# Peptides against a protein of PDB entry 6O8C: the designs that were tried, part 188

Target 1, 262 residues: chain A of PDB entry 6O8C
Amino acid sequence: VGLRYEKISLPKIHPRYDLDGDASMAKAVTGVVCYACRTASTLLLYQELMRKGVRWLVELVKDDYNETVHKKTEVVITLDFCIRNIEKTVKVYEKLMKVNLEAAELGEISDIHTKLLRLSSSQGTIESSLQDISSRLSPGGLLADTWAHQEGTHPRDRNVEKLQVLLNCITEIYYQFKKDKAERRLAYNEEQIHKFDKQKLYYHATKAMSHFSEECVRKYEAFKDKSEEWMRKMLHLRKQLLSLTNQCFDIEEEVSKYQDYT

## One batch from the design tools (peptide; made by RFdiffusion4, then SolubleMPNN)

Design b2_p26_8_s2 (from b2_p26_8, 13 letters changed)
Fold by OpenDDE base, seed 4:
Structure b2_p26_8_s2 (fold): chain B 262 residues (1-262), chain A 26 residues (1-26)
Amino acid sequence: as target 1 above (262 residues)
Amino acid sequence: SSEERRKKRLEEIDELLERLRELAGE
């Protein structure tokens, strides 16, 4: 799950002055930090795409929720209308019973009335469930997408740019070390500069790796974990919402069977 | 119809979920 990346580490830096070794080391360091830059960019892109997807998903689920609420409302209206009509019919038949007429029919209508009242009582449970879903989707709710804006890395952090700056510095030193290697021997002053640059390269490299690990990889992993957790919760919510929708349709279908009695 | 709209939304949700899963490597 998530993007696969290779764990990277800096090559061993030998303290000894060695033009060939230093050039090779610098090349390797450049490669590692370059990989870090590319990886950081890829991880950032992934997170941005996921954030976009999460936002879209939330909107779609909210739309589906609203449609379900609307359907529930329609069913309630229809059911209430049917109940009122049946109640009127019951009253008529009760009057007829006083003259010993239509006893069997009254029983049937009364049973229908009882069934409709039971269906009506179920609406309260559906409403409560919808309210729960609404609360979970609301700002500050358990399924709010605020985590997507807080967790992970963001373009505004400029992590890729920061790493790129360090990479540029390292690359410059590498190119100089390549030149130094070609000279085969340096004068004393140039040798001292080379040694200082080697220290500088190490500084930049360690800074880059620390930044990559702490500000890119760690935050990405946190984002990934949160996204997985959130997605599982959203899937569960969706199942609940579908169940409620189906209940509304089932009730509507049941009510339609009794319309002939109204 | 309302049912057609709902069906469309459900399809959109399913498609998006699939895309997100693909991105996540699931």
Scores: peptide ipSAE 0.022, ipTM 0.657, DockQ to the pose 0.573
Fold by OpenDDE base, seed 5:
Structure b2_p26_8_s2 (fold): chain B 262 residues (1-262), chain A 26 residues (1-26)
Amino acid sequence: as target 1 above (262 residues)
Amino acid sequence: SSEERRKKRLEEIDELLERLRELAGE
């Protein structure tokens, strides 16, 4: 959904010379362009906040990833150690079996060994999944945040300032039209100036609306769409990483149960 | 502890995700 804003359009500009109508029109145009300026500023702020949030999120997720990798490594070491110890025990009991001793115990130890080997085999899958996550988080990966600084509008674009300049020009003409209205009738030369100013007003207004639509709204919408897509992917990655973390802890817990046999 | 630090990071991630989702209108 993103930020909600109202779609704006310029009022109809009548070609007829009408001091009352022109003043009213100029007032309306001023209002519309003023709203565009405020909206552009709000949209920019939203994007900047989102960019900061995205960067922070990536940092946190990377930290969590590194912790998970570390945990996985510890589990692998522990598991391998446990397997080696169980294997030694199995060999001892196998020798005892040759003299018909401790048959039941050998069976139990062998079962433990089999279970540990299964756990060990799962480590490969975890490793592969972690590598995939790393790839996705790495520069150029599917979850890289390069889009955040490429898409949308930026303070350096000075879009709000550009719109403000146009608004100032429009406002100046509006104030003049208010004065013209108060005069009720203009001399020929002043009338011609009024007509030219009306054309300038139209030009500035059109330029402002085009700039707002093309350089502010359109780019914002693109940023919003990319952010939504990226967020969905990040949520999925987060779930995957949590799952892997839990698997590591589960394996560690299970291995701890067998340490009494080593 | 390492566990406490991890828990804190997880909470921060969840909080940030929620805030970003709110901003995104989701």
Scores: peptide ipSAE 0.098, ipTM 0.730, DockQ to the pose 0.624
Fold by OpenDDE base, seed 3:
Structure b2_p26_8_s2 (fold): chain B 262 residues (1-262), chain A 26 residues (1-26)
Amino acid sequence: as target 1 above (262 residues)
Amino acid sequence: SSEERRKKRLEEIDELLERLRELAGE
């Protein structure tokens, strides 16, 4: 979703000397650039908050991963122990079969052994999935958060400050134009100064708008798009981890049913 | 505990999301 902001554009600047028109134009320009400054500030804040959120989410997902790995390890140990015990039991019953005793019991134990081996085979798939997740979360992996440090705007860029400087220059000229308007008529020298200031106003305004669009808005949009994509992938990864955890619990529960035979 | 840390992190994320919604005018 992100932040909503209005599309802004500079008013048309007429070349004709007109004290009333120039004051009105300067007021409008001041308003537009002021809006750009405020918008740039809010966009920056949004990105900084998102970066913080991304860092916390990464830590959360790493914790989930570690918990899943731990659970998987426990299940593997338990399962291996159970398999070893069942194999010992099978050997004993096989010896007894030579005396034609307990054939039905041997069959039951053998079936359990087969089931346990199937469960053990699934551990390889879980391990492979965990390794894949680990690789994706690792530095340089597909889900690394390096983009968050590279994309978008940063406080160190001083975009807001740069825009504010331009706004200050524009505002100063606007206030002068208000005074000029109040005078109704300017002397020749004052008129020339007014015309010069109008050119400066145009220069500052265009510079501000270009900076806002190219260095603030464009970079913000790129950051937003990458963040949304990354977030979706991370949420999906969390779901995968949950699924793997549940599989481990299911295996553990099933193994527990056979512990009486070990 | 790890669980407590996770809970704390989740709460912090929720707070951040709330702040983001406020900034968006929601």
Scores: peptide ipSAE 0.018, ipTM 0.537, DockQ to the pose 0.212
Fold by OpenDDE base, seed 1:
Order: structure tokens, then C-alpha cells, then sequence
Structure b2_p26_8_s2 (fold): chain B 262 residues (1-262), chain A 26 residues (1-26)
């Protein structure tokens, strides 16, 4: 299951000067922004892991595709060889039949020839399907992983660091408010500083929450949505590729039954 | 053998798909 996080919001900031209330509020704000920092880090890590996994998956699927193409080619060669041999046999028996011999055997071999030709015709469909898969896996294809690089948050965005800076500022004010609370009453000048710091706290807190919401959470959700969509498509492609592989093996097995007639 | 390698690759793909699906919320 994808990452789950709790929805966070800033506590209500009262405009009234209250040393006890302001200290409590500052503590709560610090906690919320701290959680935002940790969450942002976790969300980033998740996305980085997903990107690595997606890249690895694409490579594995490409390898499987190439192996399937190789198998298909092998089957085509074997099938063509078998068809040629059966055709030679048919010609021989046709000549014998003109002399009123081996009519029953000719019928059996002719039926085998017809079956082999049907199998040969199916190779075109397999080839077309493989080409479609190749197109989808190509850099410009529908299963391109370009979204993984475009969507979401990246280490280069330095979102965690930016939030941490804001958290540091908020924490500093919180500790000052704890001291102010301990003083019980502030001198006029100190009171004015406290009021200004409260405004700064509000500014930093709102900036942090805005950044977290818009640059971390929103982008993460977009990344997650794209990843889910892409994964569904990849699962479907995987099933198609497996089906094609099985068809190749089935054809090979059927051809092997007729090798005794060649 | 080639068959063993193929089997291993298929297992790897299936395992990775399952893990990524879980992470993707599917």
C-alpha cells in the first residue's frame, strides 16, 4: 500500500497578546512543521524508490521482450524447415499415388502440411503484436517512464531543507516564547519584540505549510496517480507478452509432433 | 540453462511488479 500520512493543519493563532497562549501555540506550530519536514522526507524517499523500481522494471520487461522475440524467430526457422520437409514428402507421395500407391499416407501428410501452414500464418499476428509492444516500450511510447522524472518531488528541489530552515526559525521563536512565559510579565520593549516575533512565527508557519502542501503533498499525489496509471498499463503489457511467449511455445510443441513425418 | 535464466527473470519481474503495485496502492 502507498504511503499514508496524516492531514496536518496549523493551530489557530490568536491575535491577543498572551504569554501562556503564545507559548502553547508556538509549541503546537513547531510540532506541526516538524511533522511536515519528516513527512516531506518520507514522501521524497518513496518517490525515489519508486523511480528506481520503475527503471528496473522497464529493463527487465525489455529483456523479456527480447527473449520472446528470439524465441519467436527460432520457432519460425523450425517451422519453415518442417514445412519444407513436409512439402518434399508430399511431392514424393504424389508421384507414388500416380502409380496407385500410398494414397492413405498422402492424405495424412497433406493434413499435416495444412496444419503447419496455419501455424505459419499465425506468426504474422505474433510479429505484429510484438511490434506493438516494442512501440509501447519505446522512449516515445505509451509506457515511457518520462513521467517518473517529471512528476513528483526530487532531491534537487531541496524541499526538506527549505522546510527545515523554516522549522529552525519557528523553533527559535518557540524557545523564546517559553522564556517569555517564564518571565510572567515582560517590559514594554520586550513585549513589543514578542509581538513582532509572533508575526514572524505566523509568517514562517504559513510559508512552511504552503510549501508543504503545494510543493510536497500535491506533487507527491500527482506522482502517485501517474505511477498507478503506468503500473496498470505495464501489468497489461506483461500479460500480453506472456501470452505471446506461450503461443510460441505451443507452436513449437505442435511442430515437434510432426517432425517424425519429415 | 536458458530456461532457468528465463524462469528466474520471470520471477524477478513478478516480484518487482508485486512490490511496486503495493507501493503504488494497488
Amino acid sequence: as target 1 above (262 residues)
Amino acid sequence: SSEERRKKRLEEIDELLERLRELAGE
Scores: peptide ipSAE 0.100, ipTM 0.729, DockQ to the pose 0.731; fails the geometry check

Design b2_p26_8_s3 (from b2_p26_8, 14 letters changed)
Fold by OpenDDE base, seed 5:
Structure b2_p26_8_s3 (fold): chain B 262 residues (1-262), chain A 26 residues (1-26)
Amino acid sequence: as target 1 above (262 residues)
Amino acid sequence: SSEERRRRRQKEIDELLEQLEELAGR
């Protein structure tokens, strides 16, 4: 199950002066913005974990690539050696045939030579595929991890801290409204302060929700989408690399069958 | 063996991919 969060919205703020209603509203707003803070923190954490995972995967695949390149090189050397030895043998048998000496094994040796040449031809395809993989993994390539540093939210953005500041302001107003409620009736000046604080609460709440939506949720979703796309591409690349590795092993195994003739 | 090393490496890759997919909501 992927990262899930609930879509949150501010409660309706009534313009009417009502000490009981305003205290209840302020409590609800505090709860919503508190949830936004926690959610933003969770979203950030998952992104940081994902970035760490991406880095690990990239390095792992690079190591596998290097190992495959080394294996391919080993196979090429072995194959070339076998081809050279078989070619020498073929030349000897051809000379014997010219002197009317029957070489019953000439056909078999020639067939082996043909098979080895076919295997050698496949190395060009493997090389081109490895070069493609290298280009994709290179800086600026299609599978570069630059997106992980660019997309989403980062600790340096201090989004959680910014939301927390707004939450603190809202919470302070809520506590004041709770006191106002306890007074049951406010003097004119206190009533005006209450009304102004209600406007401030609305402002802070709106700012918090806007920040949460635009700077936390939206950026997280963009990061998520990009990560999914990248992961699909990486999975495909991994499959290709594994296939190439297996081909190298298969060629090595096939060449080993002919060692008795070399 | 080289094959065992390859299999272990593949397992590590698969485990990482599974973890990443889980974190990504897949």
Scores: peptide ipSAE 0.012, ipTM 0.382, DockQ to the pose 0.668; fails the geometry check
Fold by OpenDDE base, seed 4:
Structure b2_p26_8_s3 (fold): chain B 262 residues (1-262), chain A 26 residues (1-26)
Amino acid sequence: as target 1 above (262 residues)
Amino acid sequence: SSEERRRRRQKEIDELLEQLEELAGR
């Protein structure tokens, strides 16, 4: 799960003036920072895609929830109707019992009534479970998707653009160092400029790597971890919804057995 | 002194880098 990227480090920058070494070092630094830019872009894209996936999954689970609530409501209506009919039947048989008729049948119907009332009580538990699920999915709930908008990196952060600017500066110095290498020997003033550019290169490179590590990689990893945890919880919640749906179907089936007595 | 020239140049570099940072933020 997630994107694999290689841990990158800057090459060692030697303080000694060496035109060949400095050009080679600058080339290596350019490559590393270029990789950082590409990686940052890829990590950003991944997160944006994941955010879309999160939103999609939230809608899917909400649909599942609504379907479960609908089924529960249907069962409640059916059950209440059945209870009312059985209660009427009980009253009729109680009247018949006063004339010493059909006492055995009254006992059976009373047992059915008791069972139906028990099923009705179980609906309260299902309702409580649905309310818990709703609370978890609600804004500010444990399964809210607000983290997806807060965690990680965003296009508005312009991390890739910032890294690209640094890469451009580094690349410019690299091209200059390539020219300096071709000259084999620099005049004193040019040598001093080269030394200063080397310091600039180091500064840009360290800044790029720090930015990449702290603002891109670390935030991505935090986003990834939260995403994985959230996904596991959402999958578990879907299983809970399925269980509740099945309970509703089981109750409906049981109620159907008693319809002949109504 | 050579050290003062180096410090002045470093300051100029730092200022240029700051300007580049501002440009990168745009």
Scores: peptide ipSAE 0.020, ipTM 0.494, DockQ to the pose 0.008
Fold by OpenDDE base, seed 2:
Structure b2_p26_8_s3 (fold): chain B 262 residues (1-262), chain A 26 residues (1-26)
Amino acid sequence: as target 1 above (262 residues)
Amino acid sequence: SSEERRRRRQKEIDELLEQLEELAGR
């Protein structure tokens, strides 16, 4: 579950000249844009941390894969050796059978041989599964982490800095409107400046909110959705690897029971 | 006249305000 944030909106801006109302409005706008700056920073940090986590998880799963491959290889070598030894024993007993000796033991050894061959056949399925996993983890595979570098927001986008510049402009206008309110009445020229600054404030605020929504929030949500999907797939893959590892251990244990006959 | 200068300034301000409104609405 990603970071929760509150949806913010600009206060209603009244077109009428009102020193008290304009100061109050400017204060509210400053607060909203300030929240947007902080939220954008938090969303960026979250994404950067998630990217590190994704890289870490990829390496972890690769290590798990390599360990599974190694274990499989050991089991294959052991199994092949056991099969070869049993086959030699079968040949010896077949020769003895011609002399009417030890028919019951030959049957038992033959059954063991059949079981070992079945275990050997299962190794092919494990190999196929490992190859599938390898293909999925490969560059360009279904579980590639390329999306983590492409999706979302990045420090290089300078979204927080851009919002901060707009916030600074808005804050300056707010402080001026606070002074204007204290004067109670402005001269004609000062009134015109106030009206002009009100439009500037509206412009900066709208630009800030648009940038926040389109370049920060929307991209973050897209990143979050992709990360959740990818994470689910990776966790499933890890479970598959664990299952394959356990199968290798089970085969090794079963083979060990027959080593006394070789 | 002082009134003519005032009218010119008001016109310039109104034009700038209109431009800003157009930019803010896009």
Scores: peptide ipSAE 0.019, ipTM 0.500, DockQ to the pose 0.007
Fold by OpenDDE base, seed 3:
Structure b2_p26_8_s3 (fold): chain B 262 residues (1-262), chain A 26 residues (1-26)
Amino acid sequence: as target 1 above (262 residues)
Amino acid sequence: SSEERRRRRQKEIDELLEQLEELAGR
């Protein structure tokens, strides 16, 4: 569940010179841009935490893969040993069959041999599946975590700091407008400065909101979408590894039943 | 007149503020 944020919009600008209205507008703008700064910081923090989580999950899945490979290797060794022993036994019974003494026993041993060979063939499928998983987890593979370093916002982008600078400029103008309101009437020169500062305030506010929308929110949403997709694929991969591990255990159990004949 | 110059300046400021409002609403 991603971070919920409210859509932010700037208040309407009244072009008319009004000391009370301008102070109120400047206060509202300051509040909106302040919220944008806080939201941008929160979105950045979330992404950094998710990047750590992604790295952790990659290592976890690699460990699961290595355990599965190890188990598969053990089963292959055991199975190959069992097959070799059964083949030796079959050769002995074939020699005895020339004297017509143990045809029924030879049939049973031959059936076991056939079953073991079928189990051995399934190991080839497991190996192919493990190779596919390895390729997907490898650098440049379909499940590589390179996207986590490329997508979204990063501390190095200094988006929060850029927004904070704009907020500081807006806040300074707001405090001046609060003073201007207290004077009730400005001299002509002070009135012109006030009007000029009003233009600056809206310029900074527009720049802040554009930067927030394009460089913070949009990139965050792209990161979130990719993260969710990647996470689903990784969880599916873990389930596949578990299935392969279980298949190895099943084969090992079947082989153990035939070891008494070897 | 000095009043006419003042009216022209106010109109220019009002137009600029309107443009900034349109930019902020995108």
Scores: peptide ipSAE 0.019, ipTM 0.465, DockQ to the pose 0.007

Design b2_p26_8_s4 (from b2_p26_8, 14 letters changed)
Fold by OpenDDE base, seed 2:
Structure b2_p26_8_s4 (fold): chain B 262 residues (1-262), chain A 26 residues (1-26)
Amino acid sequence: as target 1 above (262 residues)
Amino acid sequence: SSEERRKERQEKIDRLLKELEELFGR
C-alpha cells in the first residue's frame, strides 16, 4: 500500500497580461507547490521510519537466529550422547547373545538406535538451513538492509528545503500580484516588472514540480517497491526460522522418550 | 526464562512487522 498522496499538476499559465488572472494563477501555483513541500516532507519521514524499523527487525531476527542455533547445538549434544549410550548397550546385549543368554530388549534397543540415527541425519538438514539463513542475513546477503540506504530520499538530499526555497520565491511573486491586482492598473514600468515576475514564477513552478516528481515521488516509489519485496522475503525467512526452531524442540522431545534406555 | 525471552522477542517481531506492513506493506 504505502503512503497515499494526491496527484498534482500546475495550472495552465497563460502568457497574456491579466492582473486578475495572474493573481489567481499565482495563488493556485502557490497552493500546488505548498502541497508538494508538505508531501515531500511526509514521504521522507515515512522512509526514515521504515529504515529504522527495518534495522530493528533485522536485529530481532538475528537474535532469534542465534537462539535457534543455540537450541540446535544443545539438541545435537544430547542426541549424540544418547546414540553413544545406546551403542554401548547394543554391544553388551550382542555379547550376551553369543553366550546363549536371552536379550528380549535387544530388538527394541536396536530400533531405538535406528530412530536416533534418523534424527541425527535430520540435524544435518537443519544445519544447512540455518547456514542458508545466516548467509541471507549477513552483509551482502539477499536480506541485507543495504537497499534501505541506497533507495529513496534522504535528509541529506535537502529536497524539502530546495522545494521550500522555490515556494518562497513563488509566494513572494504571488503577494506582489495580489498587490498589483489591488492597484487595478499598473504604470508601464511596473507592468514590465509584472511580466518578468510572471516568467520567473513559471520557471520556479516548473522547477519545483519537476524536482518533486523526479527526486521525491519517483524515488519514494522505488523505495516502496524494494521495501515490499524485502518484507516478503523477510516474512518467508521468519517462517523458515520458526519451523527450524519447532523441529529442534520436536527432536528434543522425541529423544527424551528414549532416556530410560541410556 | 529463555522461553519467556523467546516469546517476548516473537511478540516484538510480530508488532514490528505489522507496523512496517501498515506503512509500506500491501
Scores: peptide ipSAE 0.396, ipTM 0.900, DockQ to the pose 0.730
Fold by OpenDDE base, seed 5:
Structure b2_p26_8_s4 (fold): chain B 262 residues (1-262), chain A 26 residues (1-26)
Amino acid sequence: as target 1 above (262 residues)
Amino acid sequence: SSEERRKERQEKIDRLLKELEELFGR
């Protein structure tokens, strides 16, 4: 689930002074940290794409919600008008029945009235459901996009740039170790510098891997988990909203059948 | 028409959901 990446680890760094071994080790470290930089950049890009997509999705769903609310309101007005007209008709027929007119027509109109009242009752449930959806989409709601701004890594964190700086330092030491290897033997002072540079290499590499793990990978995984949860909830909300929309259209269609009686 | 706009919006939502699922979905 989500973007896949390879688990990386630093090679073992031996304390022994060995020009050939140190150059090989430095090369391997450079490769690992380089991969970390590229991976961090990729993880950031995917998160930014997800954030953009989430924003667009929320906007589209809000538009759909607003249209549904409008449709519901229209249906309520139409339904209420139809009910009022039927009620007037029922009253007229009730008065006429006192004069021995056939009850068959009154029965039909009364049945229509009962059906319309049932449809009207369903509007309350639809309204409640729409209010729930509104609350979930609103700021502070369960489906607000606040998580997308809080979770994960952001360009402003400059994680890729920080890793790149460390990679540059490591690469410089690697190139020096490559030169040292070519010399086969170093003077005492140069040997001491080599040993110090090896310690610096270790420090930079450890810092890079720690930063990559804690500030890039871990935060990305948290973002991924939140995104999956949010997506499941959003899919469910969308299904609910579609159902409500269809109910409004179904009610409108049903009411239209009775308009001939008004 | 309103219906056409609604349909178009639903198609956009479907496409976007698919894209998001491909990135981070199950």
Scores: peptide ipSAE 0.396, ipTM 0.900, DockQ to the pose 0.713
Fold by OpenDDE base, seed 3:
Structure b2_p26_8_s4 (fold): chain B 262 residues (1-262), chain A 26 residues (1-26)
Amino acid sequence: as target 1 above (262 residues)
Amino acid sequence: SSEERRKERQEKIDRLLKELEELFGR
């Protein structure tokens, strides 16, 4: 869903000199640009919170990955040891069979050996999967957080401050237009100043709206879309990692059952 | 224990994901 905001537009600015109309227009423009400033600030805050959350999530998932790698390594060592011991036992039984001993015990041990070799083969698949996860989490990987530093708006862009400066200029003109309205009629020189200020108001308002749309809203939408995509991929990676972890524990448990034969 | 730490980390991830989802307006 993302942060909801209203689409804003500037009121129509009439070229005709009208003290009442110009004051009303200036008030409306002030309101619109004020809303843009507030919205830009809120959008920036949202993005900063998301960036912080993304960094924490990556850290936690990397910790989970490292623990899984460690567990996998332990299982490999234990499994290899168990296989070596079973192989020694098989060799002993094969020598004894030459002296008419029952083949039944050798069959059971051989079956265990075969099962252990299958488990050992699965370790290669787990390793490959872990390497894939590592590559995705590494710098330059598909799940790297580099996008979070590049996409969207940042405090260093000073977008809110730039909009605030424009808002201040607009507000000053609005207050002057309010005074002009109260005078009901201006002298020629004051009328000319009013007309120039109206042009300045239009300039500042247009600049503010352009900046808001192009540098704040557009970049925010790009950030939001990228963050949603990244989050879906990260959730999937987490599930894969949990599955691999469980597989390592399952293998460890199975190997423990055969350690009594070694 | 290692298992307790793992469980705690998973809970932290779950909480963080929930918070991030809330930011999405879900």
Scores: peptide ipSAE 0.392, ipTM 0.899, DockQ to the pose 0.526
Fold by OpenDDE base, seed 4:
Structure b2_p26_8_s4 (fold): chain B 262 residues (1-262), chain A 26 residues (1-26)
Amino acid sequence: as target 1 above (262 residues)
Amino acid sequence: SSEERRKERQEKIDRLLKELEELFGR
């Protein structure tokens, strides 16, 4: 689940002065840190894509919410109108019933009235559910996308750039070690420089690996975990919202059946 | 119509969810 990447580790760095070994080691280190740079870039891209998708999803769900609220309002108005009309009809038939007329019709209309009142009572539950959804989608809500802006790595962190700087330093030393290897033997001063550069390479490599692990990989994993949790919750919310939408349409359909009596 | 808009929105959500799931490796 999520972007797959290979676990990387630095090669063993031997303290011994060895031009061939040092060149080979430097090459390997360069490769590892290069991979870290590419991986960091890919992880960043992945997160940015997810953030965009999450934002768009939230907006679409908000649109769906607003449409559902609108539909509910429409249904409430229609239902209330229908109830009022039926109540007027009931009153008329009740008067007729007092003179032993239209008894069967009164029963039918009264049953319709009861059904409409039951439908009306369900509106409160729908309203409460919509309010809950609104609260979860609102700023500070459990389904707000604030986590996407807080968790993980961001372009502003400049992790890729920081790693690239270290890679450049390492690569420079690697190229020098290739030259040193080609010389087969170095003068005393050049040998001391080589040894010093080897220490620098180790320092840069260690710094790169630490940065990659702590500031890129760890944060990415945290982002991935939060995104999975958020997605599960969002899917559930969507199902709830769809259910509420369907309830509104069902009520509208039922009300339409009784319009001939109003 | 409002129904057409609703349908279109649901299709968009479905497509987006599918894309996001693919990013999750599902």
Scores: peptide ipSAE 0.395, ipTM 0.900, DockQ to the pose 0.566

